# Designs tried in a protein design run: peptides against a protein of PDB entry 6J54. Part 42

Target 1, 223 residues: chain A of PDB entry 6J54
Amino acid sequence: NENLFASFIAPTMMGLPIVTLIIMFPSLLFPTPKRLINNRTISIQQWLIQLTSKQMMAIHNQKGQTWSLMLMSLIMFIGSTNILGLLPHSFTPTTQLSMNLGMAIPLWSATVFTGFRYKTKTSLAHFLPQGTPALLIPMLVIIETISLFIQPVALAVRLTANITAGHLLIHLIGGATLALLNINTMTAFITFTILILLTILEFAVALIQAYVFTLLVSLYLHD
Target 2, 42 residues: chain B of PDB entry 6J54
Amino acid sequence: QFQFTGIKKYFNSYTLTGRMNCVLATYGGIALLVLYFKLRSK

## One batch from the design tools (peptide)

Design b1_p20_2_s2 (made by RFdiffusion4, then SolubleMPNN; from b1_p20_2, 14 letters changed)
Fold by OpenDDE base, seed 1:
Structure b1_p20_2_s2 (fold): chain B 223 residues (1-223), chain C 42 residues (1-42), chain A 20 residues (1-20)
Amino acid sequence: as target 1 above (223 residues)
Amino acid sequence: as target 2 above (42 residues)
Amino acid sequence: MLEISNKVLEQILLILSKLL
């Protein structure tokens, strides 16, 4: 079991945690454009950033579009860290719940506070769904209040659980395929095929979780 | 369009202002209950 | 062919096991 969680232990170099360097590493993969016509890779990156930016900001008014830079930086950071984590012997900081909570709580609080400051009436009204029977109003307001506080936790746990579970499954099935090679080659081939399909799925999950995390933050801002 | 009269005008689950007032009333009620029990315990 | 494919698969899995 210790070997299964070895990939989730914070790496150290010379007794110093290098987690900070790993967290900062994805920023180096997205250099600032210097030319009108950039390299193919940078052009594709910029195109993807523009597409995602347009899609995410389509639901926001001009005031909400002020958050575009933060939301885009967030999705690029989480997405890049998740994808890099799928590399062999790579450490994914997003597998750490503390990091995800550290991102989710400030962003959630910022969206909630901005909502209360600029749209106080609408924000308060969201604690009561439209059409609620009068007798259920107090109970439903309490439930909605609790739901609000669960949002940042659910946001962080969703990201952590999906990435962590994916990594664990890859390790477990990978270990199973190796064990089955000595028993039956045909069964090992089947498990290997499952492993390949799982790795493809994890690439998709890595991107989707980054998108969903940022989208939910965006939706809380819009609400 | 909903036309409400009396107390239902201010406390309803259909209008934005009505929903807001209901939320504030519920929080106020809870706060008063907490305050009551806190003062009663003294 | 099957023996060669099995050996290649075994090597790939061994490499992956060292990487994962």
Scores: peptide ipSAE 0.010, ipTM 0.604, DockQ to the pose 0.011
Fold by OpenDDE base, seed 3:
Structure b1_p20_2_s2 (fold): chain B 223 residues (1-223), chain C 42 residues (1-42), chain A 20 residues (1-20)
Amino acid sequence: as target 1 above (223 residues)
Amino acid sequence: as target 2 above (42 residues)
Amino acid sequence: MLEISNKVLEQILLILSKLL
């Protein structure tokens, strides 16, 4: 009986962790353009990057647009790792909460400190919504400060939970399909259909979570 | 747009300056309370 | 037809079990 969580164990070769190589592998899938007219695959990739870049940077002013490289690299990294993780017997680094926190906390702190540095008055004022009754001001300020500190945790947990849950569901439904084959072929066919639909959903979730993660980081920078 | 006089000019929930001052006052109050309890426990 | 379908399904699941 294979452990349900066996796919989430960090892979090792000869006792050496190969997680670093897995994390670096997606970078090889996005080569730098060398020609004015590239092949179809690179052209499509560049087009997608440009589209997402335009959408993400539309919210920001000129100073905020300096973060475009960081945000685009982030979405490409998370998206590629999530998609590659859906391959059979693949390890998804984004299922590790430590990695997601390691990305979320520095980016969140950078946005918050940047806000306090360049927009001190606006950033401090953000802890109190406009039109708040005087009696509720102290309580609301405290709640808003707590909310701020929960942001990086929520960002990391959202990504980890969605990817991990999806992988677990695929394993569970796959195992159920195999078990039901010996009992009733019709029910096994139904569960297999659900498995296919679920895998399609997980491909979408993998991309959406990468986009949402980057978008929220971008929005925190804008605020 | 909002004309406030007196203390409301500096502590209001409508202007940026007023909101900032309210936040600073809240943090200052909390810090003083924490300091008070810390000094009292000694 | 049912036997063929079952055999195909078994083969797909065997391949899937080896891949997953």
Scores: peptide ipSAE 0.007, ipTM 0.613, DockQ to the pose 0.011
Fold by OpenDDE base, seed 2:
Structure b1_p20_2_s2 (fold): chain B 223 residues (1-223), chain C 42 residues (1-42), chain A 20 residues (1-20)
Amino acid sequence: as target 1 above (223 residues)
Amino acid sequence: as target 2 above (42 residues)
Amino acid sequence: MLEISNKVLEQILLILSKLL
């Protein structure tokens, strides 16, 4: 398939998009514990969830910890979808900007709304950094207001661009390695080594982007 | 602790209340300007 | 050794070409 963007096309079965099933699939990887002593895999998953939960909630006050369940579900969802997306012939829903905006905008609006509801003075004061000279106050307030509205867009685009760029780069280098096999095996070996290193990097990026996305939502909630 | 007197007490970039008032004043000013131009265009 | 490594590399790349 010569189309580099074919992997980003939503898959269809019998004329119906299967995107909904793909989005729900990661939920099957995290079953609810039914026993006091769980299987090794479930125990490791719970341990990881507890560790990440402790780290993420360390920033928040008691009221902010109410969001723990939602933030943990978010990081697990994005992380699992990103990792599953690196599997061969897989579709990553997080490559779709619409999905990431669909997550970013409500979460951002909720954090901003909760900020204005519970800490009105602090939230309004956030539009003006401390120690600004009087001449720059009007301009800076406008810039900070624009910055606030760019936050959900930046949050979504960051996740989308990093995952999409990674997939595209893997396809490009993969195609190049195959083409170089017919020309020179030594150069193909070098490009193949780069491809392996890149795939390892993409696994790290997949986890980092999930963490960063959730962390930024968490930070917006804390502010 | 900065002790501000007069108008600087209410409109200050260092105090939380002062920052809030500055933000409200800027939004109020922008709203008034927009209102002025909207009324002028009629 | 180089021929074996090249054959293994070709096979791996063929598998990857089918996977990617």
Scores: peptide ipSAE 0.008, ipTM 0.601, DockQ to the pose 0.011
Fold by OpenDDE base, seed 4:
Structure b1_p20_2_s2 (fold): chain B 223 residues (1-223), chain C 42 residues (1-42), chain A 20 residues (1-20)
Amino acid sequence: as target 1 above (223 residues)
Amino acid sequence: as target 2 above (42 residues)
Amino acid sequence: MLEISNKVLEQILLILSKLL
């Protein structure tokens, strides 16, 4: 009975945590271009960065577009870590809630403070939705303030839950397929097919969650 | 444009300024209540 | 054909068991 959560334990080598090296590893996959016409891999990466930057920054004003570098670095980091995490025996740092909170809280605070600094009236008005009855105004303002503070937690938990659930499901079905090989080959084939379909889905989920995380951060910056 | 007259002009849920004033009034009220309870304990 | 497919499947799953 292997521990289902063994893959989520922080890896140690020679008694030292390697988490820092794992977090830095995705940055090595995105080298800076040195030529006008680069290799196909670098060209595809640049093309993807340009497409995502155009889509995300289309919502923002010129002042908000200054955050493009930060948001693009964030999506590339989360996306690359999530994709690399789908490799066998790999550790995904984004499965750790501490890491995602460490990313979400500073970004959320920065967006909220920039909103209050440059657009004080609109940011304060955001605590009260339009058209609320006068009797519900005090209660709704309190609820909206609580909602604001829940935003970084919800952002971090969403990412961790989706990635962790996907990894657990792959491990569970993978373990089931191995166990069923000795019992019935036909059932093992069916479970293996499900495993393949699930892994394809998890690749999509890994990219979508990276995009949603950055999109929500960008949306908080826009409001 | 809803032309609100009187106090509703400053405290309205439809205008941006009105919404801001409502939020500030609610925070001010909460701050005063907290201050009142702190002073009363003492 | 079924025996060959089962043997290939077993080998793939054995490789995956070593990888996963």
Scores: peptide ipSAE 0.008, ipTM 0.613, DockQ to the pose 0.011

Design b1_p20_2_s3 (made by RFdiffusion4, then SolubleMPNN; from b1_p20_2, 12 letters changed)
Fold by OpenDDE base, seed 4:
Structure b1_p20_2_s3 (fold): chain B 223 residues (1-223), chain C 42 residues (1-42), chain A 20 residues (1-20)
Amino acid sequence: as target 1 above (223 residues)
Amino acid sequence: as target 2 above (42 residues)
Amino acid sequence: MLELSDAALQAILEILSKLL
């Protein structure tokens, strides 16, 4: 019903959409370090960035490592937005397919064009898997080309669907717990326990989806 | 290592160059088909 | 103890009801 999707409606303040402000808000949580020994929060952030950077860039050559800043900014952005979205009455921009497409399409296109520019032979050869029977080559090349164009859509939909489904599930179980409080307190306690476990899971999902999105972009760059 | 002779040397699914040529040939064929139908419709 | 746990649970759920 209408109440289930109310959290996914773009918020407006005084008739003005504030989505842009919400999108920019996570950037305020990551200040630039200015001291040799920073605050505890900044130190943890820098540590996480370094760990993820090492993990993501381990696959790439020197040319691919130039994308480190872009990929790290992407994972921090998506991760922070997803985590902030788990706050009550918060709006997650990543639940909007338009936003995720807006990120996925340019990044995908950039990786594909860079691949064609620097690795033309390998990139063209990627449309035909190794060892395919000769009779299936034309059909498989067509399928692979279509698959390439579906990649940005799949990337965006995956992120959107996982985050949206999680939010809906939390909302539904939360609503059920409230309804059961007036019916049976014992069952309400069980559903509440499930809700807590689910919220913990969604925190993990929020980070994993940010990582997967960035990783897939990275893999497309590597190929 | 695969030893290919004749046409298989240029069009194979195992070598990088062969795969590239197969892809280009496929695109070329599709382009020619599209061109054929476009010219036929006129 | 059971009444206190129920009251605490109810309070938490009431807070959650306002937040959700």
Scores: peptide ipSAE 0.005, ipTM 0.613, DockQ to the pose 0.011
Fold by OpenDDE base, seed 1:
Structure b1_p20_2_s3 (fold): chain B 223 residues (1-223), chain C 42 residues (1-42), chain A 20 residues (1-20)
Amino acid sequence: as target 1 above (223 residues)
Amino acid sequence: as target 2 above (42 residues)
Amino acid sequence: MLELSDAALQAILEILSKLL
């Protein structure tokens, strides 16, 4: 397929979009435990969730920890969708900017409104960093206000761009490797090695981006 | 603790309350400017 | 060994091409 963006087209089955099913599919990978001692795979999964939960919630006070369930569900959702997206011929919903904006804007809004509702003084004071010279105060307040509104956009674009760029790069290097196989085996081997390294990197990026996305939402709540 | 006197007590970049007041004053100033230009254009 | 490695590499790349 000469179309580099074919993998980003919303898949349809029998004329019906199956994007909703793909988005819901990762939830099936996290079954609810029914036993005190679960299967090895579920136990490892729960251990990982608890580990990440402890690390992420260590930044927050008791009131901030009320968001633990939402933040953990978010990181698990984004992480699982990103990892599943690395499977061959898989559609990654997080490559769609609309989806990421759809997640980022409500979460950002919720954190901002929560801040203004419960910590009005601190939230308003956050628009002016401490120690600012008096003459720069109006300009800096405006800049910080603009920065606040850019946050949800930056959050969504970061996730989308990193995942999309990774997928495109794997496709391009993969195509180049195949083309070089018929020309020079040694060069093809080098490009193949790069492809393997890149694939490993993309697995890491998939997890890191999920973590960073959730962490930034968490930090906005803390600030 | 910085002891501020006069207007600096309410408008400073060091205290939480002072920073808040500066932000509110900035927004108020912008709102007044917008209002001024809107009224002037009529 | 080199021929086998080349054949294995080619097979992997062929599979990869089908997967991509």
Scores: peptide ipSAE 0.006, ipTM 0.602, DockQ to the pose 0.011
Fold by OpenDDE base, seed 3:
Structure b1_p20_2_s3 (fold): chain B 223 residues (1-223), chain C 42 residues (1-42), chain A 20 residues (1-20)
Amino acid sequence: as target 1 above (223 residues)
Amino acid sequence: as target 2 above (42 residues)
Amino acid sequence: MLELSDAALQAILEILSKLL
């Protein structure tokens, strides 16, 4: 009886954690272009990067577009790690809340500090929505301040929870399918179909969560 | 365009400057309250 | 047909049990 959480244990070789190598591995999948016309795989990668960059940078002015490199690297990193994590017996670093907080807090802090530096008046004004009744102003400012500090936590938890829940669900449905095989083949077939559909969904979720994470960071920069 | 006169000119929820001043006033009030309780406990 | 489907399902599930 394997523990359902065994897949989330940090892998070790010879007693040494290899998490650092796993985190760096996705970077090897995206080589820099060497030719004007590259092979099909690199061309598809560049096309995807260009599409995502156009979408994310469309809401930013010229100064905000300087963040394009960082945001694109972030989405590629999270997306690749999430997809690789769906492989059998693979460890997904993004299931670790510490990693996601480690990404979310600095990026959030950078966006907030950049906002206060270049748009001090607008940034301070965002703590109070327009048209607020005078009596609710102090309370609402406090709520908006708390909301601001919850942003990096919500960003990290969203990514962690979605990826972790997906992996757990695949394991549970997979285990149920095996258990039902000896009881009723028809019900096992139904659960197996659900498992396939769920796996396809998790591939989509893996990419969507990478996009949402980066988009929200970008949105905080815009605000 | 809202024409505000008096204190409402500086503290309003419609203008950018008014909203900023309201936020600063709120933080200032909280800081003063914290300071008051800290000094009262001594 | 039913026996073949059961055998195919069992084979796939055995592979999945080894992978998951």
Scores: peptide ipSAE 0.000, ipTM 0.605, DockQ to the pose 0.011
Fold by OpenDDE base, seed 2:
Structure b1_p20_2_s3 (fold): chain B 223 residues (1-223), chain C 42 residues (1-42), chain A 20 residues (1-20)
Amino acid sequence: as target 1 above (223 residues)
Amino acid sequence: as target 2 above (42 residues)
Amino acid sequence: MLELSDAALQAILEILSKLL
């Protein structure tokens, strides 16, 4: 168990937690353009940011578009941290539930409070679905209120669980492949193929989870 | 399209105002129940 | 070809050993 979860231990260097440096590192990968005609890499990055921005902001009205900068920074941050976490011997801060809760709770609370401030009637009415039978109204309102409070937890746990499970599975299958190389090369090749397929899947999951996280936050803002 | 009369005008699941009032009524009811049990326990 | 395959296998093993 200690060997399996060793990759999730917060790294320390000379007694100082380097987690802060790891969290800040993705920001260095996205430099601000200084030229009118940017380098190819920066141009591709800006293009991707524009595409994702257009897709995410298409759901929002003009007031919701004010959150564009924050949502885009969030997706880029989570996506970059998740991808960097798939590198060998890398620590992924997003595997820490505390970090994801630290992002989810403030964003969720901000969306809920902004909803109550600007659309009080609609936000209060959202606790009761349309067309509910009169007898089920009190129970359903309670369930919906509980559901609202579970949203930030579900958001954080989803991201944490998917990334953590992926990393654990890569480590387990990777360890199995190394062990099987000394026993049977054919079985090791099969497990290695599974490992490659899994790593490709985890790259996709890393990006999807970042997108889903920001999308759900944006949807909560839209409500 | 829904013409509600009486109490159903204020407490309905179809109109926005009706849903809001239902939610407020449920919270008010829960608050009163909690208050009742708190006062009873003293 | 066998030496290249062995070198590739060793390189893959080194990468895997670094991944694990």
Scores: peptide ipSAE 0.005, ipTM 0.602, DockQ to the pose 0.012

Design b1_p20_2_s4 (made by RFdiffusion4, then SolubleMPNN; from b1_p20_2, 12 letters changed)
Fold by OpenDDE base, seed 2:
Structure b1_p20_2_s4 (fold): chain B 223 residues (1-223), chain C 42 residues (1-42), chain A 20 residues (1-20)
Amino acid sequence: as target 1 above (223 residues)
Amino acid sequence: as target 2 above (42 residues)
Amino acid sequence: LLDISNAVLQAILEILGQLL
């Protein structure tokens, strides 16, 4: 078990936490444009950001669009860290549950509190579904309250579990392919093909999880 | 669309105000139960 | 999906255990 999870240990060098540098590294890949017409790479990045921004903010009214910068920064951060984590022998900070909880809990709390602040009546009404039989009202209110508190946990665990499971599978299959190279070359080739397909899938999962995480935060904000 | 009379006017699962009142009533009931057990233990 | 992923993971671990 320790060998399997060795890649998920936070790297340190000379007692200094390299994790902080790893977390900051994705920001270097998105430079701020200084020209009206930027380089092709920067232009593509800005175009993608605008597209995702329009899609995410389409759900919200003018008041909800105030969170656009925060949500877009969040999706860019999670997405970039997840993609960089798929590099060979790379450490992904988003595999750490503590990091995801550190992002999910404050954002969830902010969305819930903003909901209560600006839409108190509607927010309180969401604890009870419409058309509920009178006898089930107390039970459902309790369940909905519990469901609300499970949201940040589910948000963090979903992101962490999906990324961690993907990395674990890549490492396991990668190790299996190396082991099978000297045993059976044909099976090793098959497992290697599966590894390639899995890595492609994990690239998609990395982006999807970043999007889902940000989308759910935005949906909680919308109430 | 829905006409409620009496207690159903304030506590219903169909109107926004009614749902809010039901939620507040349930929380109030739970708080009273907790208070009751706390006072009973003393 | 979690159960399937766990089952697949367990199967891979069993294969690795046999190979190593």
Scores: peptide ipSAE 0.075, ipTM 0.699, DockQ to the pose 0.015
Fold by OpenDDE base, seed 3:
Structure b1_p20_2_s4 (fold): chain B 223 residues (1-223), chain C 42 residues (1-42), chain A 20 residues (1-20)
Amino acid sequence: as target 1 above (223 residues)
Amino acid sequence: as target 2 above (42 residues)
Amino acid sequence: LLDISNAVLQAILEILGQLL
């Protein structure tokens, strides 16, 4: 059991935390453009950012579009860290619930407070769905209030659980493949094939979870 | 385009203002209940 | 009672939709 979770231990050198360097490393992979027509890698990055920006900000008005920079930076950060976490013997900071809560709680609170600041009536009305019978109003408002406070927790746990589960599955199937190499080569080959398919899936999951995280933050802002 | 009269004008689940007032009323009720229990214990 | 049950179910679905 200790060997299984050893990959999730925060790396340190001489007792100094390297986690800060790991978190900042993805920023180096996205340089700022200096030319009108940049390199292929930068052009692809810009295209992806523009595409995701258009998709996320299409729901928002002009005032809501001011959040585009923050939301795009968030998706780039989470996406890049998740992809880098799939490298062999790599540590993924997004597997740490503390980090995801540290991102989710401030962003969620900001969206809720901005909602109350600019759309006070609408925000208060969201605690009560339309057409609710009068007898169910008090209970439903309580449930909606609880639901609101669960949002940051669900946001953080979803990202953490999905990435962590992916890493665990890759490790377990990889370990099983190595164990079966000398027992049955055919079954080991099948398990290895499943491992490859799973790794491809985890690449997709890494990007999807980054997108979902930012999308939900954006959705909470819109509501 | 709902025509509510009386107390339903201020407390309804269809209009935006009515929903807001219902939410505020529920929070006020909960606050009063909490205050009641605090005052009851002491 | 059926309308109330439907309203409750819809509310639960809305909550689940927000949580997911």
Scores: peptide ipSAE 0.148, ipTM 0.785, DockQ to the pose 0.021
Fold by OpenDDE base, seed 1:
Structure b1_p20_2_s4 (fold): chain B 223 residues (1-223), chain C 42 residues (1-42), chain A 20 residues (1-20)
Amino acid sequence: as target 1 above (223 residues)
Amino acid sequence: as target 2 above (42 residues)
Amino acid sequence: LLDISNAVLQAILEILGQLL
């Protein structure tokens, strides 16, 4: 039981400074370019960032493009932390609900606030979908208001649950594989194959969740 | 483009202004209800 | 070769199990 959560609790029990260093570590993986033509690794990285930036900002007008820097930094941060978390004996800060809430709530508040400041009429009208029957208007407005306040919670929980569940599955199947090595080698081979497939899936999930998190923040800004 | 007359001009579910007014009216109604129950004497 | 491959596979699994 304790072994299942050891990968999630141990770094935090060592102290806050270690957690801070873990959070800051992904920033070292993105050095600033100094040359017109950088090395192949940095060039590919920049190309991916530009590609994702063009894809994410395609839904926004010129005013929405102002958020491109923050959204790209967010996706790179979440993506890098999630990928690093798949390393052996690694700790993913994004598995902590407190961290994800700490990111989701301010970003959500900023998007809602910017919507009310620059698009007041559209933002207020968003609480009532078009074509609603007149008798259902008060109830639907209340429901959509509640839905708005659930957005930051859903955003944080979605990211946390997906990453945490992936880690737990890798640990459980890995432990089962080791337990079956001395019992049945054939079943152990099958479980190991599943573990490899699951690991590949978790790499994809790590990137997808980072993308979805950033996309939803962007969509909330667009309203 | 929809053409509304009377009260429907200001409170409708099809125009942007109408939707905004409906939302504001709903919040105003809720605020008045809360105020009523707060000021209700026992 | 089969025994060596199995031993290597088992060792890799043990290392991975400890790392996970």
Scores: peptide ipSAE 0.027, ipTM 0.638, DockQ to the pose 0.011; fails the geometry check
Fold by OpenDDE base, seed 5:
Structure b1_p20_2_s4 (fold): chain B 223 residues (1-223), chain C 42 residues (1-42), chain A 20 residues (1-20)
Amino acid sequence: as target 1 above (223 residues)
Amino acid sequence: as target 2 above (42 residues)
Amino acid sequence: LLDISNAVLQAILEILGQLL
């Protein structure tokens, strides 16, 4: 069982953690454009970023659009790391709950504090849904307060759990495929096909989770 | 669109200000309860 | 999403209000 989770341990080389390099590596895949008309690959990347940016910032006013750069960087980071993590024997930093909490909590706190700073009345009113019966107000405010504090936890756990579960399944099915190679080749082939389909699904999940993470942060900012 | 008078003007779940006041009142009530239990234990 | 969530919550509260 330890072998199954070995891929989730922070990799070290000569006692030095190489996680830093792994985290920094995705940044190399997205060079900044320097020309009006760039290479095709860069142009496609910029186009995708622009599309996602327009989609995410459509709900925000001009003040909320200030967060566009950070949100786009976040989605690019999480998305790229998740995709790269699906490579064989790759380590995904986003599978570590500590990392996800490390990014979720500050971003959540920033969104909450910015809400309280610039939209104090609306933010305070958010703890009580409109039209609540008077007798339920205290309990509902308490529940909504608890819900607020669960947001960063849910944000981090959702990302971590989805990616981790996907990796675990890929590893298990992959291991089963290898074990069945000498037992039943036909069954091994079927299992391998399932593995491929699962991998494709995990690619989609990786992108979706990155998007959802960023979108929820954006939504919390919008209040 | 909602016309409230008296206490309902300040504490209602339909207006933004009313909701805010309800939240503040709830937090204030909790704080008072905590304070009461703290003082009682001493 | 918030409006939808609030609408659902309001519906639940209305049901609870009728039951109580």
Scores: peptide ipSAE 0.143, ipTM 0.759, DockQ to the pose 0.017

